# Ledger of designs, part 116: peptides against a protein of PDB entry 4N7V

Target 1, 222 residues: chain A of PDB entry 4N7V
Amino acid sequence: TLRSITSPLVAHRLKPIRQKTKKAVVSILDSEEVCVELVKEYASQEYVKEVLQISSDGNTITIYYPNGGRGFPLADRPPSPTDNISRYSFDNLPEKYWRKYQYASRFVQLVRSKSPKITYFTRYAKCILMENSPGADFEVWFYDGVKIHKTEDFIQVIEKTGKSYTLKSESEVNSLKEEIKMYMDHANEGHRICLALESIISEEERKTRSAPFFPIIIGRKP

## One batch from the design tools (peptide; made by RFdiffusion4, then SolubleMPNN)

Design b2_p21_2_s2 (from b2_p21_2, 8 letters changed)
Fold by OpenDDE base, seed 3:
Structure b2_p21_2_s2 (fold): chain B 222 residues (1-222), chain A 21 residues (1-21)
Amino acid sequence: as target 1 above (222 residues)
Amino acid sequence: DDVWEEALKKLEEELEKELEE
């Protein structure tokens, strides 16, 4: 099943973007829908032959073939859907479209990993919890130039000198020099606080059924 | 911006391979 390969993409709260690759153009629209335009080249002109339009929650996929399948010249936005459209739920998406959906999903996940959900200013750093899941990326930008980037898979440290290295195990983290450990301790504290705030705010969103509270900024840069 | 471009490049390489298979 498609679900065994990927979860439905989530594009909520993401800013509009359009990214061209060799074979496709992927867009997040103002509506937070995601569009994948499949591109073919004929006589040095690029044409959109197929479009997948995916809802912001990833559960609905609309597929259409511009200009009766002949293709439409690539432009600055996806071509408008024609009358000949197919609509699928995530669980009913034909297998032939799974890779294209995965393309969209991975792109959205990348964007989410770079989209602030919570920004928290401490005395020493700007902390940012990102939108991606599971295991949201967490970045700490210390005012003195040190940077720490935590992901589910690793921790990257950039020192004041510009020296960078990656930690992939708890043993490596425990072997850090005392100076770096202080930064790591602060980063971990900021991370804990952001996760706690995320939980509290998400619960309030659920109760209130209001407009999204995220992204949120806590504190101000000193 | 550099981190974004690098991440996109890696993603494109992975996706191009998947789309060719």
Scores: peptide ipSAE 0.033, ipTM 0.690, DockQ to the pose 0.080; fails the geometry check
Fold by OpenDDE base, seed 2:
Structure b2_p21_2_s2 (fold): chain B 222 residues (1-222), chain A 21 residues (1-21)
Amino acid sequence: as target 1 above (222 residues)
Amino acid sequence: DDVWEEALKKLEEELEKELEE
Protein backbone atom coordinates (compact mmCIF):
# COMPACT_ATOMS: atom_id res chain seq x y z
CA THR B 1 0.00 0.00 0.00
CA LEU B 2 0.99 3.64 -0.38
CA ARG B 3 0.75 4.02 3.41
CA SER B 4 3.55 1.48 3.81
CA ILE B 5 5.80 3.90 1.89
CA THR B 6 4.64 7.29 3.19
CA SER B 7 1.94 9.06 5.17
CA PRO B 8 -0.32 11.69 3.62
CA LEU B 9 1.62 14.93 3.22
CA VAL B 10 0.65 17.95 5.31
CA ALA B 11 1.12 21.39 3.74
CA HIS B 12 -0.97 23.48 6.15
CA ARG B 13 0.51 26.88 7.09
CA LEU B 14 3.33 26.59 4.56
CA LYS B 15 4.24 29.63 2.49
CA PRO B 16 3.99 29.41 -1.29
CA ILE B 17 7.13 28.14 -3.00
CA ARG B 18 8.09 26.92 -6.46
CA GLN B 19 11.11 24.68 -6.97
CA LYS B 20 12.30 23.62 -10.42
CA THR B 21 14.33 20.46 -10.92
CA LYS B 22 15.49 18.71 -14.08
CA LYS B 23 12.42 16.50 -14.43
CA ALA B 24 9.79 18.30 -12.38
CA VAL B 25 8.57 21.49 -10.79
CA VAL B 26 7.18 21.21 -7.28
CA SER B 27 5.02 23.98 -5.88
CA ILE B 28 3.15 24.87 -2.75
CA LEU B 29 0.31 27.14 -3.86
CA ASP B 30 -1.42 30.01 -2.06
CA SER B 31 -4.21 27.52 -1.39
CA GLU B 32 -1.62 25.31 0.41
CA GLU B 33 -2.15 22.64 -2.23
CA VAL B 34 0.94 20.89 -3.59
CA CYS B 35 1.56 20.55 -7.32
CA VAL B 36 4.03 18.28 -9.07
CA GLU B 37 4.52 19.24 -12.71
CA LEU B 38 6.31 16.59 -14.76
CA VAL B 39 8.54 18.30 -17.30
CA LYS B 40 9.77 17.13 -20.70
CA GLU B 41 12.02 19.01 -23.09
CA TYR B 42 11.30 19.25 -26.83
CA ALA B 43 13.24 21.46 -29.24
CA SER B 44 14.90 23.34 -26.35
CA GLN B 45 11.49 24.15 -24.81
CA GLU B 46 10.22 22.67 -21.56
CA TYR B 47 6.64 21.34 -21.44
CA VAL B 48 4.45 20.17 -18.59
CA LYS B 49 2.96 16.82 -19.62
CA GLU B 50 1.47 15.66 -16.34
CA VAL B 51 0.32 17.42 -13.17
CA LEU B 52 -0.40 15.95 -9.74
CA GLN B 53 -2.32 18.39 -7.58
CA ILE B 54 -2.45 17.23 -3.96
CA SER B 55 -4.74 18.73 -1.30
CA SER B 56 -3.23 20.47 1.73
CA ASP B 57 -4.02 17.45 3.92
CA GLY B 58 -2.59 15.02 1.36
CA ASN B 59 -5.78 12.95 1.10
CA THR B 60 -6.98 14.00 -2.37
CA ILE B 61 -4.92 13.76 -5.55
CA THR B 62 -6.08 15.34 -8.81
CA ILE B 63 -4.20 14.28 -11.93
CA TYR B 64 -4.47 15.87 -15.36
CA TYR B 65 -2.58 15.91 -18.66
CA PRO B 66 -2.41 19.38 -20.25
CA ASN B 67 -3.49 19.68 -23.91
CA GLY B 68 -4.58 16.05 -24.07
CA GLY B 69 -1.08 14.88 -23.20
CA ARG B 70 0.70 17.06 -25.76
CA GLY B 71 1.94 19.23 -22.92
CA PHE B 72 1.78 22.90 -22.00
CA PRO B 73 4.78 25.27 -22.07
CA LEU B 74 6.40 25.56 -18.64
CA ALA B 75 5.37 28.83 -16.96
CA ASP B 76 5.60 30.55 -13.57
CA ARG B 77 2.60 28.53 -12.29
CA PRO B 78 0.98 25.15 -12.96
CA PRO B 79 -1.24 24.98 -16.06
CA SER B 80 -4.99 25.01 -15.52
CA PRO B 81 -6.70 21.62 -15.40
CA THR B 82 -8.12 20.40 -18.71
CA ASP B 83 -11.12 18.16 -19.42
CA ASN B 84 -9.04 15.03 -18.78
CA ILE B 85 -9.03 15.06 -14.99
CA SER B 86 -8.82 12.11 -12.60
CA ARG B 87 -9.40 12.41 -8.87
CA TYR B 88 -8.20 9.87 -6.32
CA SER B 89 -8.14 9.46 -2.58
CA PHE B 90 -4.81 8.69 -0.94
CA ASP B 91 -5.75 5.03 -0.43
CA ASN B 92 -7.04 4.63 -4.00
CA LEU B 93 -4.11 6.25 -5.79
CA PRO B 94 -2.86 4.00 -8.60
CA GLU B 95 0.56 2.48 -7.92
CA LYS B 96 2.07 4.16 -10.98
CA TYR B 97 1.76 7.52 -9.18
CA TRP B 98 3.16 6.41 -5.80
CA ARG B 99 6.75 7.48 -6.42
CA LYS B 100 5.60 10.89 -7.63
CA TYR B 101 3.50 11.29 -4.50
CA GLN B 102 6.48 10.26 -2.38
CA TYR B 103 8.56 12.94 -4.10
CA ALA B 104 5.96 15.57 -3.23
CA SER B 105 5.82 14.30 0.35
CA ARG B 106 9.59 14.47 0.84
CA PHE B 107 9.66 17.97 -0.60
CA VAL B 108 6.93 19.08 1.80
CA GLN B 109 8.80 17.48 4.71
CA LEU B 110 11.90 19.45 3.75
CA VAL B 111 9.95 22.71 3.53
CA ARG B 112 8.34 21.99 6.90
CA SER B 113 11.78 21.44 8.47
CA LYS B 114 12.65 25.01 7.40
CA SER B 115 9.32 26.61 8.34
CA PRO B 116 9.09 28.23 11.79
CA LYS B 117 6.18 27.08 13.92
CA ILE B 118 7.27 28.68 17.21
CA THR B 119 9.89 31.41 17.59
CA TYR B 120 10.98 31.94 21.20
CA PHE B 121 13.37 34.70 22.27
CA THR B 122 15.30 34.00 25.46
CA ARG B 123 17.81 36.18 27.27
CA TYR B 124 20.63 34.54 25.32
CA ALA B 125 19.18 33.17 22.08
CA LYS B 126 16.48 33.01 19.42
CA CYS B 127 14.92 29.53 19.51
CA ILE B 128 12.88 28.16 16.60
CA LEU B 129 10.73 25.03 16.54
CA MET B 130 9.94 23.97 12.97
CA GLU B 131 6.78 22.52 11.39
CA ASN B 132 8.07 19.06 10.45
CA SER B 133 6.99 15.84 12.18
CA PRO B 134 7.71 13.54 13.87
CA GLY B 135 10.61 15.06 15.80
CA ALA B 136 10.45 18.66 14.60
CA ASP B 137 13.73 20.41 13.87
CA PHE B 138 14.84 22.87 16.52
CA GLU B 139 17.31 25.71 15.96
CA VAL B 140 18.99 27.96 18.52
CA TRP B 141 20.76 31.13 17.44
CA PHE B 142 22.71 32.54 20.38
CA TYR B 143 23.29 36.29 20.27
CA ASP B 144 27.03 35.76 20.76
CA GLY B 145 27.28 33.74 17.53
CA VAL B 146 26.93 30.12 18.69
CA LYS B 147 24.36 28.06 16.76
CA ILE B 148 22.76 24.71 17.56
CA HIS B 149 20.55 22.76 15.14
CA LYS B 150 18.71 19.70 16.46
CA THR B 151 17.03 17.15 14.19
CA GLU B 152 15.63 13.69 14.84
CA ASP B 153 18.92 12.23 13.57
CA PHE B 154 21.66 14.61 14.74
CA ILE B 155 22.75 17.78 16.52
CA GLN B 156 24.89 20.29 14.65
CA VAL B 157 26.98 22.80 16.61
CA ILE B 158 28.59 25.93 15.19
CA GLU B 159 30.98 27.62 17.62
CA LYS B 160 31.93 31.31 17.82
CA THR B 161 35.05 30.61 15.79
CA GLY B 162 32.95 29.13 12.99
CA LYS B 163 34.05 25.60 13.83
CA SER B 164 31.22 23.20 12.98
CA TYR B 165 30.63 19.57 13.97
CA THR B 166 27.79 17.04 14.13
CA LEU B 167 26.78 14.84 17.06
CA LYS B 168 24.85 11.60 16.41
CA SER B 169 24.79 9.96 19.84
CA GLU B 170 24.35 10.81 23.50
CA SER B 171 27.92 9.68 24.08
CA GLU B 172 29.19 12.38 21.76
CA VAL B 173 27.00 14.97 23.48
CA ASN B 174 28.38 13.92 26.86
CA SER B 175 31.95 14.31 25.60
CA LEU B 176 31.47 18.01 24.79
CA LYS B 177 33.58 20.66 26.49
CA GLU B 178 31.99 22.22 29.54
CA GLU B 179 31.61 25.59 27.84
CA ILE B 180 29.65 23.99 24.97
CA LYS B 181 27.51 22.00 27.40
CA MET B 182 26.24 25.28 28.81
CA TYR B 183 24.92 26.23 25.38
CA MET B 184 23.44 22.76 24.93
CA ASP B 185 21.69 22.98 28.29
CA HIS B 186 20.12 26.29 27.34
CA ALA B 187 19.10 24.90 23.94
CA ASN B 188 17.47 21.89 25.58
CA GLU B 189 15.53 24.11 27.97
CA GLY B 190 14.30 26.27 25.11
CA HIS B 191 13.31 23.13 23.23
CA ARG B 192 11.31 21.83 26.18
CA ILE B 193 9.46 25.13 26.50
CA CYS B 194 8.64 25.25 22.78
CA LEU B 195 7.28 21.69 22.87
CA ALA B 196 5.14 22.54 25.88
CA LEU B 197 3.77 25.65 24.18
CA GLU B 198 3.07 23.69 21.00
CA SER B 199 1.00 21.19 22.95
CA ILE B 200 -1.01 23.87 24.77
CA ILE B 201 -1.67 25.96 21.67
CA SER B 202 -2.59 22.93 19.55
CA GLU B 203 -5.12 21.87 22.16
CA GLU B 204 -6.72 25.32 22.13
CA GLU B 205 -6.91 25.23 18.33
CA ARG B 206 -8.69 21.88 18.51
CA LYS B 207 -11.23 23.23 21.02
CA THR B 208 -12.06 26.51 19.29
CA ARG B 209 -11.89 25.40 15.61
CA SER B 210 -10.67 28.93 14.94
CA ALA B 211 -8.10 30.17 12.47
CA PRO B 212 -4.62 28.71 13.00
CA PHE B 213 -2.61 30.22 15.84
CA PHE B 214 0.70 29.19 14.29
CA PRO B 215 3.19 30.48 13.46
CA ILE B 216 3.68 32.25 16.79
CA ILE B 217 6.42 34.46 18.25
CA ILE B 218 7.10 34.51 21.99
CA GLY B 219 9.14 37.37 23.44
CA ARG B 220 11.38 39.83 21.62
CA LYS B 221 15.04 40.45 20.94
CA PRO B 222 16.79 42.09 23.92
CA ASP A 1 20.29 29.63 2.35
CA ASP A 2 23.30 27.41 1.77
CA VAL A 3 21.80 24.67 3.93
CA TRP A 4 18.54 24.91 2.01
CA GLU A 5 20.24 24.63 -1.36
CA GLU A 6 22.28 21.64 -0.23
CA ALA A 7 19.20 19.90 1.12
CA LEU A 8 17.32 20.46 -2.13
CA LYS A 9 20.22 19.15 -4.18
CA LYS A 10 20.36 16.00 -2.08
CA LEU A 11 16.62 15.51 -2.43
CA GLU A 12 16.84 15.89 -6.20
CA GLU A 13 19.62 13.32 -6.40
CA GLU A 14 17.77 10.83 -4.24
CA LEU A 15 14.44 11.19 -6.00
CA GLU A 16 15.50 11.70 -9.64
CA LYS A 17 14.88 8.03 -10.42
CA GLU A 18 11.38 8.25 -8.95
CA LEU A 19 10.43 10.85 -11.57
CA GLU A 20 11.45 8.68 -14.50
CA GLU A 21 8.53 7.50 -16.65
Scores: peptide ipSAE 0.033, ipTM 0.691, DockQ to the pose 0.080
Fold by OpenDDE base, seed 5:
Structure b2_p21_2_s2 (fold): chain B 222 residues (1-222), chain A 21 residues (1-21)
Amino acid sequence: as target 1 above (222 residues)
Amino acid sequence: DDVWEEALKKLEEELEKELEE
């Protein structure tokens, strides 16, 4: 099943973006829908031959073939779905579209990993918790030039000198020199605080059913 | 399949530039 290889994508709170590759254009729209436009080139003109439009919650996929499958000239936005339109739920999506959906999902996850959910300014650093899940990326930009980037899989450190390295195990973290451990401790504290705040704010959002509270900025640069 | 992986790599590089603006 599609669910066995990916979960429904989540594009909520993401800013609009349009990214072109050789074979496709992927977009997050103002509506937070995700569009994959499949592109072909004929006579030095690019045409959109197929469009997958995915709802912001990833559960509904609308597929259409512009201009009766002849293609529509590539523009600054996806062509409107005016021809034969197929609508599928996530669990009923034909297998032939799974790879395209997976591409959209991975793109959204990439965007989410670069999209601030919580920005927290401490005395020493700008901390950013990103939108991706599970295990949201967490970046710490120290004002003295040190950077720490935490993901679910690794921790990247960039020192003042520009020296960079990646830590993939607890033993490697424990082997850090003492001065770097101080930065790591601060980063971990900032991370803890951001996660706690995320939980509290999310709970309040659930209770009030109001407009989204995220992204949020806490404090300001000293 | 390999085409998508290369596309994502390119997307990552370009996305970094776009989000910095």
Scores: peptide ipSAE 0.033, ipTM 0.658, DockQ to the pose 0.591
Fold by OpenDDE base, seed 1:
Structure b2_p21_2_s2 (fold): chain B 222 residues (1-222), chain A 21 residues (1-21)
Amino acid sequence: as target 1 above (222 residues)
Amino acid sequence: DDVWEEALKKLEEELEKELEE
């Protein structure tokens, strides 16, 4: 099943973006829908031959072939759907489209990992909890130039000198120089606070069923 | 930025494989 390969993509709260590759253009629209435009080149002109338009919650996929399959010239936005439209649910998507959906999903997940959900300014750093899941990325930009990037898989440290390294285990974290440990301690505290705030705010958002509270900015840069 | 570009490249490669089938 498609579900065994990927979960439905989640594009909520993401800013519009359009990314072109050689074979496709992937977009997050202002409506938070995701479009994959499959591109072919003929006579030095690029044409959109197929479009997958995916709902913001990933559960509905609309597929159409512009200009009766002849293709539409590539433009700054996806071509409008024609009368030859197929609509599928996530669980009913034909297998031939699974890889294209997976591409869209992974792209969205990447964008989410770079999309601030909570920005928290401390005395020493700008802390950012991202939108991706599970295990949202967490970045700490210290005002003195140190950067810490936490993911589910690793912690990346960039020192004042520009030296960078990656930590993949607790033992490596424990072996850090005392100076770096201080930054790590601060980063961890900021992370804890952001996670706590996320939980509280999400619960309130659920109760009110109003406009989204995220993204949120807490504090101000000193 | 470099990580972003690398990730996109990998995604592109995966898509290209699908389109070659």
Scores: peptide ipSAE 0.035, ipTM 0.709, DockQ to the pose 0.075

Design b2_p21_2_s3 (from b2_p21_2, 6 letters changed)
Fold by OpenDDE base, seed 3:
Structure b2_p21_2_s3 (fold): chain B 222 residues (1-222), chain A 21 residues (1-21)
Amino acid sequence: as target 1 above (222 residues)
Amino acid sequence: DEEWEEALEKLEKELEEELEK
């Protein structure tokens, strides 16, 4: 099943973006819908042959073939849907479209990893919890130039000198110099606070059923 | 945003490989 290889994409709270690759263009629209345009080249002109339009919650996929399948010239936005469209739920999506859905999903996940959900200003750093899941990226920009980027898989450290290295195990983290450990300790505390706030705010959103509270900014830059 | 560009390039390569299978 599609669900065994990916979850429904979540494009909520993402800003509009359009990214062209060799074979496709992927877009997040103002409506927070996601479009995948299949691109073919003929006589040095690019044409959109197929469009997958995915709802913001990833559960509904609308597929259409521009210009009766002849293709529509690639433009600055997806071509409008035709009257001959197919609509599928996530669990009923034909297998032939699964790779294209995965393409959209991976793109959205990447965008989410760069989209602030919580920005927290401390005395020493700007901390940012991102939108991606599970294991949201967490970035700490220290005002003195040190940067720490935490992902589910690794921790990247950029020192004041520009020296960069990646930590992939707890043993490597424990082997850090004391001066770097101070930054790591602060980053970890900021991360803990952001996760706690995310939990509290998400619970309040659930209770109120109002407009989203995220993204949120806490504190001020000193 | 150099970090974004690098991430997209990596994603593009990974996606191209998947689409060619």
Scores: peptide ipSAE 0.032, ipTM 0.616, DockQ to the pose 0.081
Fold by OpenDDE base, seed 5:
Structure b2_p21_2_s3 (fold): chain B 222 residues (1-222), chain A 21 residues (1-21)
Amino acid sequence: as target 1 above (222 residues)
Amino acid sequence: DEEWEEALEKLEKELEEELEK
């Protein structure tokens, strides 16, 4: 099943973006829908032959073939759906489209990992909790030049000298120099606070059923 | 953002490989 290889993508609160490759264009629209355009070249002109338009919650996929499959000239946005469209739920998506959906999902997840959900300014650093899940990325930019990037899988440290290294286990973290441990402690505290705020704000969003509260900024740079 | 560009480049390569199949 499609669910065995990916979950429905979540594009809520993401800013519009358009990324072109040789054979495809992937976009997040103003509507927070995600479009994958299949691109072919004929006579030195690029044409969109197929479009997958995925809802912001990933659960609905609309597929259409511009100009009856002849293609539509590549533009700055996806071509509009035609009258001959197919609409699928996530669980009913034909297998032939699974790879394209998976690509869209990976793209969205990447964008989410770089999209601030909570920005928190401390006395010493700018902390950023990202939109990706589970285990959202967390970045700490210390004002003195140290950077810590936490993911679910690793912690990257960039020291003042520019020296960079990645930590993948607790033992490696525990083996850090005392100077770096101080930064890590601060980063962990900032992370805890951001997670707590995320929980509280999300609960209020659920209760209010209003416009999104995220992204949010707490404090300001000193 | 250099990190963003690097991530996109990797994704582009993966996409191209998948679409060539």
Scores: peptide ipSAE 0.033, ipTM 0.621, DockQ to the pose 0.081
Fold by OpenDDE base, seed 4:
Structure b2_p21_2_s3 (fold): chain B 222 residues (1-222), chain A 21 residues (1-21)
Amino acid sequence: as target 1 above (222 residues)
Amino acid sequence: DEEWEEALEKLEKELEEELEK
């Protein structure tokens, strides 16, 4: 099943973006819907042959073939749906479209990993918890130039000297120099706080059922 | 954002490879 290889994408709170690749254009629209445009080149002109429009919650996929399948010239936005529109739920999406959905999903996850959900200014650093899930990226920009980037898979450290390295295990983290451990400790504390705040704010958001509370900024740069 | 560009470039490569399968 599609669900076995990916979860429904979540594009809520993401800013509009359009990324062109050689074979496709992926967009997050103002509506927070995601569009994948399949691009074909004919006679030195690019045409959109197929569009997958995915709802912001990833659960509804609308597929259409612009200009009766002849293709529509590539423009600065996806072509509007016309006739011969197919609509699928996530769980009923035909297998032939799974790769395209995965493409959209991965793009959205990338965007989410770079989209601040919580910005928290500490005495020593700007901390940012990102929108991606599970295991949201967490970045710490120390005012003295040290940077720590935590992902679900690794921790990247950039030292004051510009030395950069990636830690992939707890053992590697434990082997860090004491000076770096201090930064890591601060980063971890900031991370903990952001996660706690995320939980609290999300719960209030759920209860209130109003406009999104995120993104939020806490504190101010000294 | 340079980090964004790098990330997108990597993703593009990976995604294109996947689309070619």
Scores: peptide ipSAE 0.032, ipTM 0.619, DockQ to the pose 0.083
Fold by OpenDDE base, seed 1:
Structure b2_p21_2_s3 (fold): chain B 222 residues (1-222), chain A 21 residues (1-21)
Amino acid sequence: as target 1 above (222 residues)
Amino acid sequence: DEEWEEALEKLEKELEEELEK
């Protein structure tokens, strides 16, 4: 099943973006829908031959073939749907479209990992909890130039000198120089606070059922 | 930025391979 390969993509709260590759264009629209455009080249002109438009919650996929399958010239936005439109639920999506959906999903997940959900200014750093899940990325930009980037898989450290390295185990973290441990301790505290706030705010958001509370900024740069 | 580009390149390759079938 498609579900065994990927979960429904979630594009909520993401800003519009359009990324062109050689054979496709992937977009997040103002509506938070995601579009994958299949691009073909004829006579040095690029045409959109197929469009997958995916709802913001990933559960509905609309597929259409512009200009009766002849293609529509590539533009700055996806072509409008034609009268020949197919609509599928996530679980009913034909297998031939699974890789394209997976592409969209991975793209969205990447964008989420770069999209701030909570920005928290401390005395020493700008902390950012990202939108991706599970295990949201967490970045700490210290005002003195040190950077720490935490992911589910690793911790990347960039020192004042520009030296960068990646930590992949707890033992490596424990072996850090004392000066770096101080930064790590601060980063961890900021991370804890952001996670706690995310939980609290999300609960209040659920109760209110109004406009999204995220992204949120806490504190100000000193 | 480099990580983003690498990720997109991988996605592109995967998509291209599928389109060639």
Scores: peptide ipSAE 0.033, ipTM 0.641, DockQ to the pose 0.075

Design b2_p21_2_s4 (from b2_p21_2, 7 letters changed)
Fold by OpenDDE base, seed 1:
Structure b2_p21_2_s4 (fold): chain B 222 residues (1-222), chain A 21 residues (1-21)
Amino acid sequence: as target 1 above (222 residues)
Amino acid sequence: DKEWEEFLEELEKKLEEELEK
C-alpha cells in the first residue's frame, strides 16, 4: 500500500514555493496545496504533461493531463485543471502515481524542516524550531557566529571559523571542548523551551479552533 | 538569503535524486 511507504503529506502553514528539477516542478500553492508537474521537453520548449494536485492534508489527489494530454507550456504556476481530471483519496491512489506522490511528500518534508514554527530570541542566539515532525529540526544561530543544527539523527556544529563537524552520539557530545559545551548547553535549553511552548500553544490552538497560532516569534533580537 | 540559497540547492539535489529512482 501507499501508506506502507509514506504517510499523507502535511503542507499546512507552509509558504508558497516552486522548485524545478529536470523532470518535474514541485510547488506549494497559496492554498497550501501541493502540485507535482511532470515536465517534458519538445523542440526546446518545456511542457507539463501531467499534474498531481494534492490537498494540504495529503488525503486528496487530483490528477489531470493538460491540453488533452498533449501538454501545456511550462509557466510560473501549474496549468489549470481542465482536461482529463481524476480524483483519488490517498488510500485509493493507483500505484502508478505512488512514486510521484513520494516526490511531493519528500519535498514537503524538506520544506517543513526549513520552515520556522517557533522563533525564540535569547540573549545569545536566535533559536528556531522547525515544522517537520516527528522530531522537528532545531537550529541555533548565535550572534557571535556559532551555529548549531539539531536533527533526529545528528547535531551539526559550525564554529566561528566556519569549521563544521557532526556529532552522532552522546559520547561525542560529551567529548566536546568546554567552550563548545557552553554553546550546546544554551542550545539545549532553547530547544527545551521551544518544545514546551509548542506543546502549550498547540493545546490552546486545539481548544480555540481559531486561526493558526504558528508560526510564532518569542522575544526579539537584542 | 545565503541560507535560502543553500536550502534550494539541497532541495534540487534531493528532488532530482528521488525523481531519477
Scores: peptide ipSAE 0.029, ipTM 0.639, DockQ to the pose 0.110
Fold by OpenDDE base, seed 3:
Structure b2_p21_2_s4 (fold): chain B 222 residues (1-222), chain A 21 residues (1-21)
Amino acid sequence: as target 1 above (222 residues)
Amino acid sequence: DKEWEEFLEELEKKLEEELEK
């Protein structure tokens, strides 16, 4: 099943974006829907031959073929759906479309990893917890130029000199120079605080069932 | 927006590689 290889994409709170590859254009719309436009080239003109429009919660997929399958010239936005559209739930999506859905999902997940959910300004750094899940990315931008990027898989450190390296195990983290450990300690503290705040805010959001509370900004840059 | 440009470049690269699989 599709569910065995991916979860429904989540595009909530993401800003509109449009990114082109050779074979497709992927967009997040103002409505937070996600569109995959499949592109073909004929006589030096690009045409949209197929569109997958995915709901913000990833659970509904609308598929249509512009201009009766003849294609519609590629523009700055997806072509509007016409007659003879197909609508599927995530669990009922035909297998022939699974790869395209995964393409959209990976796009959204990457965008989420670069979309701030919580921004926390400390005395020394700008800390950012991102929207992606599980294991949201966490970035710390120290005002002196040091940067730390934590993901589920690794920690990247960029020193003042521009020297960068990646840590993939706890042993490597423990072997850091003392000067870098100080930055790491601060980053870890900021991370803990952001996770705690996320939990608290999410719980309140659940109770109120009103407008989204995220993204939020805590503090100000000194 | 240098960071954004770098992000888009990486995004395009990764997505293209995945699409080619």
Scores: peptide ipSAE 0.222, ipTM 0.753, DockQ to the pose 0.087
Fold by OpenDDE base, seed 2:
Structure b2_p21_2_s4 (fold): chain B 222 residues (1-222), chain A 21 residues (1-21)
Amino acid sequence: as target 1 above (222 residues)
Amino acid sequence: DKEWEEFLEELEKKLEEELEK
């Protein structure tokens, strides 16, 4: 099943973006829908031959073939749906489209991992909790140039010298130099605070059913 | 898909640049 390969993508709160590759254009629209445009080149002109338009919650996929399948010239936005459109739920999406959906999902997940949900300025660093889930990325940009990037899978450290390394286990974290541990301690504290705030704010969102509270910025750069 | 992975790497760099602003 498609679900065994990927979860429904979630594009809520993401800013519009359009990225072109040789064979496709992937977009997050103002509506927070996600579009995958299949691009073909003919006579030095690029044409959109197929479009997958995915709802912001990832559960509805609309597929259409612009200009009756002849293609529509590539523009700054996806072509409008044609009369011959197919609409699928996530669970009934034909297998032939799974790869393209997966591409959209990976794209969205990457964007989410680089989209601030909570920005928290401390005395020493700019801390950012990202939108991706589960296990949101957490980045700490110290004002002195040190950077720590925490993911569900690893911790990346960039030292003042530019030296970069990745930690994948607690043992490696424990073996850090004392001076680096100080940065890690601060990063962990900031992370804890951001997670706590996320929980509180999310609960309030649930209660009020108001417009999204995120993204949020806490504090100011010193 | 190698091409896709390269695209994602490039995208990641671009997005990171935006975070630095």
Scores: peptide ipSAE 0.056, ipTM 0.707, DockQ to the pose 0.659
Fold by OpenDDE base, seed 5:
Structure b2_p21_2_s4 (fold): chain B 222 residues (1-222), chain A 21 residues (1-21)
Amino acid sequence: as target 1 above (222 residues)
Amino acid sequence: DKEWEEFLEELEKKLEEELEK
């Protein structure tokens, strides 16, 4: 099943973006829907032959073939759906479309990992909690040039000298030189605060059922 | 798909540059 190889994509709160590959264009729309446009070239012109439009929660996939499959000239946005539209739920998506859905999913996941959910300015750094899940990425940009990137799988450190390395275990973290541990401690504190804020704000969102509170910025750059 | 992986790498770079601003 599709569910066994990927989860429904989640594009909520993501900014519109449009990126082109040789054979496709993937975009997040203003509506937070995700579109995969399959592109073919004919007579030095690119045409969209097939479109997968995926709902913001990933659960509904609308598929259409512009101009009866003849294609529509590639533009700055997906072509509008025509009368020949197929709609599928995530669990009922035909297997022939699974790869294209996976492309959309990977695209969205990458965007989420680089989309600020909470930006927190400390005395020493700009801290950013990202939108991806589970285990959102957390980046710390110290004003002196040190950078720390935490993911669910690893911690990447970039020192002032430009030296970069990846830590994949607590043992490696514990083996850091003392000066780097200070940065790590600050990063961890910022991370803790962002997670706490995320929890509090999310709870308030649930209670009020208002427009999304995220993304949010806490503090200002010194 | 090598093309897709290259695409993602490029996208990641662009997104990171935006975060730096």
Scores: peptide ipSAE 0.180, ipTM 0.802, DockQ to the pose 0.703

